# Peptides against a protein of PDB entry 4CIC: the designs that were tried, part 43

Target 1, 148 residues: chain A of PDB entry 4CIC
Amino acid sequence: KVSTKGHYGVQAMFDLAQHFGEGPVSLKSIAERQGLSEPYLEQLIAVLRKAGLVKSVRGAQGGYILAREPRDIKVGDIIRVLEGPIAPVESVSQDDPEHSLKFDFSVTKSVWEKVKKSIEEVLDSITLADMLKDAEEAQMAQGYMYYI
Target 2, 147 residues: chain B of PDB entry 4CIC
Amino acid sequence: KVSTKGHYGVQAMFDLAQHFGEGPVSLKSIAERQGLSEPYLEQLIAVLRKAGLVKSVRGAQGGYILAREPRDIKVGDIIRVLEGPIAPVESVSQDDPEHSLKFDFSVTKSVWEKVKKSIEEVLDSITLADMLKDAEEAQMAQGYMYY

## One batch from the design tools (peptide; made by RFdiffusion4, then SolubleMPNN)

Design b1_p12_7_s4 (from b1_p12_7, 10 letters changed)
Fold by OpenDDE base, seed 5:
Structure b1_p12_7_s4 (fold): chain B 148 residues (1-148), chain C 147 residues (1-147), chain A 12 residues (1-12)
Amino acid sequence: as target 1 above (148 residues)
Amino acid sequence: as target 2 above (147 residues)
Amino acid sequence: FDEDILFLPEEP
């Protein structure tokens, strides 16, 4: 499960991607467009900024911008920053010394490692630029549906 | 993240797969081998039995068996029974009427649907028979490390 | 609402 934190973090980063090159965006405007509480968004943006995915611009037209181009930010990068490493199973403490338990634990662990790897591969294959393109394609498809 | 329920459910089903063809296994013996509480395992087995993945055998040598061969039970089948459908994001209520919110929501939703599909494909590609084979290979590899 | 997508909350 992507936490609510990961989900809303991707939404906030996508909002910043949509406005990339237009200048700094206020937290208030992101919160309004994404249906987020401003205090919650402040916490997310603080983490994303500390990780170097977002920059703060100060001044009368201040706010936030992406620190990199949308093509250089993977969804996986955002999730790792907000949630940490993608762990498919929380480490049940390896403390049981019996050799049989270690073996069964090893096989079940390998299943979860395969799941982890698959999630990582998917999230690392999607950039904010890919999301922008998907958005544009969806808008064009809606536009064509109104002309037919 | 697989829940503790999904994790322990797969462990319990794998224990039953290791003993497949040997007859019924007691919940106590599964709990001891898998490091599970017997009351917790009773709840898991009740769900798995209701879903038709496990059968109960009654009598002096009673217990539980897999309802199907290990090759006919996917890890994905176990997870879906215990946790329900693999949903990447719970549906945040679509109640915000603004058209822009619906659009951004659609794109982010597509990311999570891709993640969901990938996990389903992985979990549906692994059977209890594949896990048994991986276990045998690991035991052989350990045996060769001692020679 | 920590709607963990794949990470079901640990049952307490």
Scores: peptide ipSAE 0.051, ipTM 0.788, DockQ to the pose 0.189; fails the geometry check
Fold by OpenDDE base, seed 1:
Structure b1_p12_7_s4 (fold): chain B 148 residues (1-148), chain C 147 residues (1-147), chain A 12 residues (1-12)
Amino acid sequence: as target 1 above (148 residues)
Amino acid sequence: as target 2 above (147 residues)
Amino acid sequence: FDEDILFLPEEP
């Protein structure tokens, strides 16, 4: 599962993408639009900022902006920053030495590696710009549905 | 994440696939070969049996067998039985009504649906027979490395 | 191996 952290992180980054070029947005405004608690969003933004995906702008009209253009930020980049490496199976903790006969059956491992690779390929194929385009297309489709 | 349950379930099913056609195998022997606790394996096998992926054979030479041929069991079938539907994102608990403004942003949801679909496609593309073949190929490759 | 990405338990 993409954790709640990954999910909300993508939402927050998408909100910043929607406002890209409009200047800095406040955490409060992002939190309100995305239905997030401001304290939770602050934690997410701190991580994203440290990773260089977000920039802080100081001043009276300060806030946050994307550090790169939406086309230059993959969903996979956001997830890797928030969740770490996309791993399909929990590392069975080494802590039980008796069960440490992890016959890491190479074949079973290969299944999970294939799953990992597929997830990575999907997440790395989607940029924030792609998400913006999809949102615009969805909004246009809804608009047409109300005018018919 | 495929849970430990899903992971070990696939291992147990793969062990049963390796012995397919040889007759019933004991849970003890599966547990020993797969490095699983027998009680944990018993729980997994109970679920897999209920789902019709495994059959129990009774008697002195009793144990478990695959209920279908290895080619007729997808990894996705095993995972869906053990884990339920493949969900790429945690259902944000409805329990915080103030945070229940799940703006399920259709766009964000679509990302996770794409991930889900990709996982399903991969897991449904791999059968226990494919895993057996991969194991044989790996064993042959290791054998050739020693010559 | 981060198991959390594939199967989140359905909350009861």
Scores: peptide ipSAE 0.064, ipTM 0.786, DockQ to the pose 0.158; fails the geometry check
Fold by OpenDDE base, seed 2:
Structure b1_p12_7_s4 (fold): chain B 148 residues (1-148), chain C 147 residues (1-147), chain A 12 residues (1-12)
Amino acid sequence: as target 1 above (148 residues)
Amino acid sequence: as target 2 above (147 residues)
Amino acid sequence: FDEDILFLPEEP
């Protein structure tokens, strides 16, 4: 499962991509458009900024911008920053040493590694620019349905 | 995430596949080989049995068997039984109606649907028979490294 | 760093 953090992080980054080249966007305006709480968005943006995906601008028209062009940011980059490395199986928390029979069941591990690789390939194949294009195509398709 | 339940469920089903055609396997023997608690395995087997993936045999040599041949059981079938539908995103629990602004953000939804489809395709492409073959190949490769 | 793709909610 992509966490709520990963999901909302991708939404916030997509909002910044939609406004790319228009200047800094306030956290309040992102929160309002994306249906996020401002305090929650502050936490997400702090992580994304520390990872160098977002920049903060100070001043009366201050806020946040993408640190790179939308085509240079993959969905996989956002997920790795917010959630860490992509793993298909829950790491059995080390806390129960008795059940930590890491049966290195090589065959079951290989199944999960195949799932991992497949998810990474999908998330690394989608950029914020691809998402912008898909949004434009969807809006055009909706516009055509109202003219029929 | 494949839950611990999904992971151990696949291990238990793979153990039953390794013994397919040898007769019923006891829960105790599966638990010992797979490093699982017997009570936890009982819960997994109960779900798998109810779904028709496993059969119980009664008697002195009673236990469990696969209900189908290993080639007719996909990893995806096991995961769907134990975890339900493969969902890429946590369903935001309906419990907070105010923050359930289902901003049907169609574009972000499409990303997660692509991830879902990819996971389903992988898990539905792997059978217990494929896992048996991979185990045999790994054992042969290890055997050749010792000679 | 064990790479966890799919996040289940942490049980409370």
Scores: peptide ipSAE 0.058, ipTM 0.789, DockQ to the pose 0.139; fails the geometry check
Fold by OpenDDE base, seed 4:
Formats: sequence, C-alpha cells, structure tokens
Structure b1_p12_7_s4 (fold): chain B 148 residues (1-148), chain C 147 residues (1-147), chain A 12 residues (1-12)
Amino acid sequence: as target 1 above (148 residues)
Amino acid sequence: as target 2 above (147 residues)
Amino acid sequence: FDEDILFLPEEP
C-alpha cells in the first residue's frame, strides 16, 4: 500500500507546489488546508527536507518551500523518499524460521516485478506540475458547471 | 503491498495450476512444496474456495483442485479475492473525527486511480496459464545451462 | 474509500 505516509506526503508536496513562487508556507497552513495533524506533517516534512525535496526558510515569514520546481519533482520521487523503494510485495517477515523455505519462486517474483515496473512507470510519469495542471483543469470544469 | 496473504495465495494457486488435471492435491503437499504452514494455507484455501477459484474433493484421494482452467484464472482475480479491491491507497481509518476534513483532493485521488488502473491492467493480463508457461521456459533455460 | 495501497516497509 502507499501508506498513509505516502498519501499525505504527496498531498503536502502538492500544497507546496500550489504555493510555489509565493514564498515560504507554514506547516500550520498546510496542515489546515490538507486536513493533517501538524505533528504528523512535521515528521513528513522532516523526511522530505532531508531528501532535498523541501527547503526550510527561517524568520518571521519562515516556513517551507519546494527545493525544486514542480516540474522537477515526480510523484515517484516523493514515494521513494517516504516509502523507500517501490516494492509491490511485503517482505515476508522471516518470523517462521523453520518453514523459511524461501521458495523464491522465480515465476511469482516475476509477476511482482511486472507490477513494480508498472507502478514506477506511472509514478515517474507524473510531476507536481502535471498535478497543478490537472487541478486547474478541474477548477475550470467546475466553474463552467456553476455558470450554466 | 501485496500482502503476504496475496503473495502466498498466488503461490498456492500456482501450485494447484501445476497439478491441474492430475486430480486433487492435499493441503499438506501444497504447504510442503510452497514452504507454507498448513494452518495458514487452510485459511487461504477457505477464502479461495468460497470465491469459487478452488474446489474441495472429498474421499481417500481428497484435496483441492482449481475450479477453472489455469487460463481462466487471472492473477488479478486471486488478488481481488484475497486482498479485496485493488486499492492503491490505504483507507485512512476515520479514527480522528475532528480532522476528518476529507479533503478528497480530486487531484491526488486521480494519481492513485492511475496507479490502481495500471496495477489492475498488469494483474488482469497474467493468468495461471501464463505463469505455467513462464515456469516451463525458465526450466528449459536452466536445463540448457547445465548441458 | 478504503483504498489499501501496496507499499508497507520491509520490517528489518
């Protein structure tokens, strides 16, 4: 699963993309707009900052900004930072050592590798800029529905 | 993640596919070949049977068989039975009602829907018959490396 | 919308 961590991480990064070029955004304002707890968002932002996707700005107008332009950040980059390598299968915890015949059935592994590749291709094809464009198009479509 | 349940469920179904047409296979024999605990496999098989992917045969030569031919069972069908709908995002458990601003950001949802569709397309493109063919090809390739 | 996405971390 893209964990709640991955999901909310993409939401937080998208919020920062919407404000890109407007200066630093406070964690409080992101949390309020995205319906996230501020403490949870602090943990996500700390990871994203360490990975060089987000920058911290200090001062009275301090907060966070994207470290790169929205076009230079893929959804796949965000997910890899938050979730680690895109793995379609949970690592079977070795908790039963006796039946740990890792019959690494090469055939079943190949199925999951195909799934992995497909997920990677999708997530690496979507940038924060693409998401911004999709949001603008959706807002325009809604605006037209209210004017008819 | 395809849970351990989905992973082992596909392994168990693949084992039944390898023995398709040979008659009923015991859970014990599947468990031994696939490195699964028999009690865990019983739970998986119960779900798969209820979904109509597996049949139980009673008697001295009793056990389990695929309910359909390997070509008529997609990996996606197995995963949907074991995991439920292929969903690319965990349900955020509603446990915090106050911050339940489900900002169902249509845009982030659309990203996950694209991922979902991609996973579904892959898993629905692979049958147990395709997996059998891939196994045969892999065995032939290994056989050629030893000669 | 209980979307169960497929990425859990490998427990060490």
Scores: peptide ipSAE 0.065, ipTM 0.791, DockQ to the pose 0.268; fails the geometry check

Design b1_p12_8_s1 (from b1_p12_8, 10 letters changed)
Fold by OpenDDE base, seed 5:
Structure b1_p12_8_s1 (fold): chain B 148 residues (1-148), chain C 147 residues (1-147), chain A 12 residues (1-12)
Amino acid sequence: as target 1 above (148 residues)
Amino acid sequence: as target 2 above (147 residues)
Amino acid sequence: AGDIITLPDDAA
């Protein structure tokens, strides 16, 4: 499972992508559209801003914008910022150094590393621009269903 | 992250795979070798047994065995039994029916579905037999380093 | 360290 944090982070970033080029978006508006609590979103945005994925704009129409074009932000970038390195397994504390557990640990670790790599590849293959395109295609498909 | 439950479940099943054909293995011995608490392992094994991945053997040398050959048990099978369906995102309750959230929800959902599918493909591509082979190869590689 | 990938049941 992507954490709630990662999930909501991607939603918030996607909302900003949908409004990219239209100017700054208020956290309130994002929260309302995405069904997020504003305080929680504020925490997420703070992290995303610190990581340079989002910029704050000051002024009467102040808010947030993507710091990069949607094509230049991967879902993997968002997840790494919010969640840290994609760990397939909770770091079982490497610390138990000594016994026979190391070998079995190595094989099981390799399984989880493969899972991690696969997830990373998927998340790094999807940009916010790809998500925008998918949204547009879905809207067009729905629009065609209403005309039939 | 694979849950602790999934992780330990795979470890326990791998231990049973290493002893496949040697007879039943006690939970105590698995727990000791895998660094698991015996009570926790008992719970895991109960679930795995109910799912038909493990069999209990009664007798003086009683314990557990794999219910299938290692080649016929995927890591994905173990995870699905212990964790249920691999959900990439916590089911945000589908229940908020009404508003504009549905469309954005659909696109984000598709991302997570892709992640899910990828995880499933990986986990379904690895059997306990593959893990055994990897372990043997690793042991041989280490053995060659000492000589 | 936020667990990125929680399997479905770890959401408790």
Scores: peptide ipSAE 0.032, ipTM 0.799, DockQ to the pose 0.166; fails the geometry check
Fold by OpenDDE base, seed 2:
Structure b1_p12_8_s1 (fold): chain B 148 residues (1-148), chain C 147 residues (1-147), chain A 12 residues (1-12)
Amino acid sequence: as target 1 above (148 residues)
Amino acid sequence: as target 2 above (147 residues)
Amino acid sequence: AGDIITLPDDAA
């Protein structure tokens, strides 16, 4: 499961993508549109800003913008910034020194590495621009259903 | 991340696959070989047995065996039994009724559905027989390095 | 280190 942090991070970044080129958006407006608490969103945005995915704009109409074009931000980039490296298995704490049987879990490890690679490939194949396109297509499809 | 339960479940099932055709193995022997606590393994095996992936053999030399051939058990089958359906996103409790803004999270949902599908495809593409083959190949490769 | 994919029991 994607963590709540990763999920909401992608939502917030997608909101910023929808407003890309319109100028800075307030955290309050993002929070309202995405159903997030403003304090929680502040924490997410701070991390995303530090990673260089978001920029802060100062002034009376200040807020946040994407630091890059939507086509240059992958979903995988957002997740890695918020969650760190995609780990398929929690590191079984190698630290339990006592049961020294280094069971060569090499085969089971290889299974989880394959899962990791597959997830990375999917997340790195989707940009915010792709998500914008999908949203537009979905809206058009709904519009056609109301006209039939 | 695969839960500890899923991880150890796959290890235990793989141990049973390595001994497939040799008769029943004791939980104690599996626990020792896989570095698991016996009580924890008992809980895992109970779930796997109920799902029909493992059989209990009674008697003085009793224990457990795979209920099916290794080729007929996917890693995905083991994970689904132990963890339930692969959910890419924790169900944001749909139950918070008050913030009625059904934000059409349809686009974000579609991203997570793609991730789910990818994980399922990988886990369903790997059988216990495939894992056995990989283990044999790894042992042969190590044997050749010693010559 | 946030787990990207948390299986149901990893929420503890």
Scores: peptide ipSAE 0.030, ipTM 0.794, DockQ to the pose 0.175; fails the geometry check
Fold by OpenDDE base, seed 3:
Structure b1_p12_8_s1 (fold): chain B 148 residues (1-148), chain C 147 residues (1-147), chain A 12 residues (1-12)
Amino acid sequence: as target 1 above (148 residues)
Amino acid sequence: as target 2 above (147 residues)
Amino acid sequence: AGDIITLPDDAA
């Protein structure tokens, strides 16, 4: 599962992509459009900024912009920044050393590695530009349904 | 991430696959070999049994067996039984209706659906028989390193 | 619906 953090992070980045070239977008506006709490979004944006995916602009019309063009940002890049490496299996909490997955059988591990690789390939195959294109196509399709 | 439940479930099922045709395996023996708590394994096995992936055998040499041949059990089948449908995104807890993902933008949803499909394809492509074969190959490779 | 794939934040 992509965490809520990853999910919302992709939404926020997509919102910024939709406004790419239009100048800085306020966190408030992103939060409102994406249905996110502003404090939660602040945390996400801070991480994304630190990773160099987002830039902050200061001033009266301040806010955030994508640090790169939408075509140069993969969904996988966003997820890796927010969640770290895609882990196919939940790390059993290190807190109970006795129930440590002592037997990560090589074979079961290989299954999860295949899953991980598959997820990574999918997420790395999708850019914010691809998402923008898909959104435009969807809007056009809806527009045609209303005019018929 | 596959949940710990899914992970351990696959391990337990794989253990049963390794002993397929040898008769019933005790939960204790599975727990010991797989490094699982016996109570936790009991819960997993109960679900797997209810789903018809495992059978219980009663008696002094009682225990559990696979209900089907290893080649007829996909990893995806095990995961679906234990975890339900593969969800690519954590369901935001229904508890805060105000912070419900009101804007599941169709585009973001499509990304996660692609991820889900990819995971399902992988998990459905791997059987317990495939895992057995991989284990045998790994053991042979290790054996050749020691000789 | 049990989440088959949990990302790190699911360590609640």
Scores: peptide ipSAE 0.029, ipTM 0.794, DockQ to the pose 0.438; fails the geometry check
Fold by OpenDDE base, seed 4:
Structure b1_p12_8_s1 (fold): chain B 148 residues (1-148), chain C 147 residues (1-147), chain A 12 residues (1-12)
Amino acid sequence: as target 1 above (148 residues)
Amino acid sequence: as target 2 above (147 residues)
Amino acid sequence: AGDIITLPDDAA
């Protein structure tokens, strides 16, 4: 499962991708468009900036921009930055400390590794540029449905 | 992410698969072999039984068995029973109720749907019989490394 | 029915 953090992080990065080349975007504007709290977004952006996916622009029209072109940022890159390695299983360590005999039964581990690999392949196959293209296609399709 | 519940559920079901055809297995024995608490396992087994993946056997040698052959139980079936539909994103609903503007932005939703589909395809491609085969192959490989 | 009865011969 992708956490809420990962979900909102991808939304925020996609918003920045939509405005790529238009100059810096304020956190307030991203928060408003994406339905995020500004304080929460500030935390996400701080992590993304530290990872080199986002840049801050200082000045009167300051804000944030993508540090790379949308085609050079994979969804997988965003998720790895925000959540770390894609873990197919929630780390058992937190809930039942006493019975966390990590019987990492080798066979069950193999199942989860296959799931992990599949998730990684999907997320690494999708760039922010792909998402932009999908958004454009969806808008065109909606436009055509209203004119019929 | 598969929850701890899903993880342990697959382990318990795999244990039952390893003993399929040998008669009923006690919850105690499963718990011991899989490193699970018996009370926790009892809860898992209750759900799995209700879903028709496990049967209880009553009597002096009572316990549990798989309700179907290992080849007829997918890992995906176990996960769906224990966790419901595979959700690629944790439901945003619990943490921030006020700002849960489900801006289900259509494009981000599409990304997660692709992830979901991929997970489902993987989990539905693996049966308990496949897991048994993998375990046998792993044991043989270990045996050959010691000689 | 999710419950089956063990046959007497299984206890032998």
Scores: peptide ipSAE 0.021, ipTM 0.783, DockQ to the pose 0.015

Design b1_p12_8_s2 (from b1_p12_8, 11 letters changed)
Fold by OpenDDE base, seed 4:
Structure b1_p12_8_s2 (fold): chain B 148 residues (1-148), chain C 147 residues (1-147), chain A 12 residues (1-12)
Amino acid sequence: as target 1 above (148 residues)
Amino acid sequence: as target 2 above (147 residues)
Amino acid sequence: EEEIIELPDDEA
């Protein structure tokens, strides 16, 4: 499962991709377009910046830009930065120490590893450039439906 | 991400698969073998039973059995019963009604749908019978390392 | 480092 953090992080990064080459985008403008809380977005952007996926530009026309071209940022890269390694199962909170025999049955572990690998393959196969292309295709398709 | 509920549910179902054809298994015995809390397992089994994946047997030698053969139960079936539809993204809690414009940008949704499909394909490709086979192979491999 | 992807609880 992708957390809300991962989901909104991908949305924010996609917004930055749509404006790539146009200069810095304000957090306010991203928040408005993506329907995100500005304070929440500020936290996300801080993490993404620290990971080197986003750059901050200072000044009156300051804001944020992608640190790389959209083709060089995978969805998997964004998710790994925001959520850490793609884990297929929530780590059972260590809270019940006595009876939580982590009987990580090797077989159940193998199932989750297969799921993990599959998720990674999908997320690493999609770049922000691919998402931009899909958006353009969707807009063209909508445009044609209004003319028919 | 599979919840703890889904994870333990698959473990419990796998335990029942290992004993399939041997008769009813007590919740206590499953809990002991799988390192699960018996009360927690009771909740899981109740859901699985309601969904028709498990049957309850009454009597002194009562307990639970798989309702179907291990080959007829996919891991995906277990997960769907315990967690609902495989959702690739946590539903943003409706708690902030004002500014949660669900601008489900069609493109981001498509990414998550691809992830969902991939997860479903994996989980629906694995049966409890496949897991049993994998366990047997693993045991044989361990046995050969000691010789 | 175990990367855990959390899927939403379908309260739909």
Scores: peptide ipSAE 0.023, ipTM 0.808, DockQ to the pose 0.144; fails the geometry check
Fold by OpenDDE base, seed 5:
Structure b1_p12_8_s2 (fold): chain B 148 residues (1-148), chain C 147 residues (1-147), chain A 12 residues (1-12)
Amino acid sequence: as target 1 above (148 residues)
Amino acid sequence: as target 2 above (147 residues)
Amino acid sequence: EEEIIELPDDEA
């Protein structure tokens, strides 16, 4: 499962992709469009910036931009930056030592590794440019439904 | 992500598959082999039984058995029974109404739907029989390293 | 290093 952090991170990055080439976007405007709290978005953007996925622009029209073109940012890159390695199983809270007999039965581990690989392949196959294209196609399809 | 419940459910079902045809297995023995608490396993088995994946056997040698052959139980079936539909994203706790502006942006939703489908395809492609075969192959490979 | 891009103030 992708966490809320990963989900909102992808939304924020997608918003920046939609405005790519138009100059810096304010966090406030991203928060409003994506239905995110501004403080939460600040935390996400800080992590994304540190990872080199976004840049901060200073000035009167300051804000944030993608550090790379939308085609050069995979959804998998965003998720890895925000969540780390894709974990197919929710980490059993290590804090209960008695339940920590991780009999890592090699077979069950292999099932989860297959799931992990599958998720990674999907997320690495989707760029922000692909998402932009899908959005444009969806808007065109909606526009045609109103003219019929 | 698969929850701990799903993970342990698959382990318990795999243990039952390893003993399929040998008669009923006690919850205690499953718990010991799989490193599970017996009370937790009781809860899992109750759900799995209600879903018809396991049967309870009464008697002096009572316990649990798989209700179907290992080849007829997919990992995906176990996960769906224990967790419900595979959710690719952790449900944002609906309880914070202010964050509930689910701008279900159709595009981000489509990404998660693709992830969901991929997970389902993988989990539905693996049966308990496949897991048994993999375990046997792994044991044979380890045995050959010691000879 | 956080690459901070400074936009020139639009001289109004």
Scores: peptide ipSAE 0.024, ipTM 0.803, DockQ to the pose 0.016
Fold by OpenDDE base, seed 2:
Structure b1_p12_8_s2 (fold): chain B 148 residues (1-148), chain C 147 residues (1-147), chain A 12 residues (1-12)
Amino acid sequence: as target 1 above (148 residues)
Amino acid sequence: as target 2 above (147 residues)
Amino acid sequence: EEEIIELPDDEA
């Protein structure tokens, strides 16, 4: 499962992709468009910036931009930055030592590894450019439905 | 992500598959082999029984058996019973109404739907019989490494 | 010390 952090991170990055080439976008404007709290978005953007996916621009028209073209940023890259390695099983909280019997059941582990690989393949197959294209196609389809 | 409940449920069902055809297995024996607490296993088995994946047998040699052959039980069936529909995104707790602006961002939703479909396809492609076969192959490979 | 708003772990 993708966490709320991963979900909102992808939304924020997609907002920046929609404005790519238009100059810096303020956190306030992203927060308003994406329905995010500004403080929460600041935390997400700080992580994304540290990972080199986002750049900050200073000044009166300052804000944030994508550090790369939308075609060069995979959804998988965003998720890995925000959540780390894709784990198909929620780590059983290590705190119950008795249940931390890592029965490394090789067979059950292999099932979760297959799930992991499948998720990674999907997320690495989708770029921000693909998302932009899908948004444009959806808008065109809606526009056609209003004219029919 | 699969929850701890889903993970342990698959382990318990796999243990029952390994003993399929040998008669009823006690919860105590499953708990010991799988490193699970007996009370936790009782809760899991109750859900699996209600869903018709497991049967209870009463008596001195009572316990639990698979309700179907291992080939007729998918990992996806076990997960759906224990966790419900596979959700690719953790449901943002609906409780913050202001952040529940379901900006149904159609595009971001489509990404998660693709992930969901991929997980479902994988889990529905694996049966308990496939897991048994993989275990046998692994044991044979280990046996050959010792010779 | 910027309080990281820990999203409540959805106890699902």
Scores: peptide ipSAE 0.016, ipTM 0.794, DockQ to the pose 0.052
Fold by OpenDDE base, seed 1:
Structure b1_p12_8_s2 (fold): chain B 148 residues (1-148), chain C 147 residues (1-147), chain A 12 residues (1-12)
Amino acid sequence: as target 1 above (148 residues)
Amino acid sequence: as target 2 above (147 residues)
Amino acid sequence: EEEIIELPDDEA
């Protein structure tokens, strides 16, 4: 499962992708368009910036831009930055030694590894450019539905 | 992500698959082999039984058996029974109206739907029989490493 | 109907 953090991170990065080449976008404008709280977005953007996916632009027309072209940013890259490695199973809190996954039988682990690999392959196959294309196609389809 | 419930459910079902055809297995024995608490296992087994994946056998040598052959039980079936539909994103608690995924832009939703589909395909491609085979192969490989 | 299989009591 992708966390809320990962979900909103992808939304924020997608918003920046939609404005790529138009100059820096303010956090306020991203927050408004994506329905995010500005403080939450600030935290996300800070992490994304530190990871080198986003750049900050200073000045009166300052804000944020993608650090790379949309085609060079995978959804998987965003998720890994925000959530770490894709985990197929929720981390059973190691703190209860009695409920330690002592017998993580190699076989059940292999099932979860297959799930992990599949998720990674999907997320690494989708770029922000792919998302932009999908959005354009969806808008075109909606436009055609209004003319029928 | 699969929850602890789903994980342990798969372990319990796999244990039952390993003993398929040998008669009923006690919850105690499953709990011991899988490192699960018996009370927790009772809850899991109750759900699995209600879903028709497990049968209870009464008597002195009573316990539980798989309701179907291992080849007829997918990992995806177990997960769906225990956790419901495979959700690619953690349910944002609907309770904070301000953080309502109001603008679940169709595009981001499509990404998660692709992830969901991929997870479903994987979990529906793995049966308990496949897991049994993998276990046998792993044991054989370990046996060959000792020689 | 929950199919409960009853094992016959082994007559001791």
Scores: peptide ipSAE 0.023, ipTM 0.788, DockQ to the pose 0.014

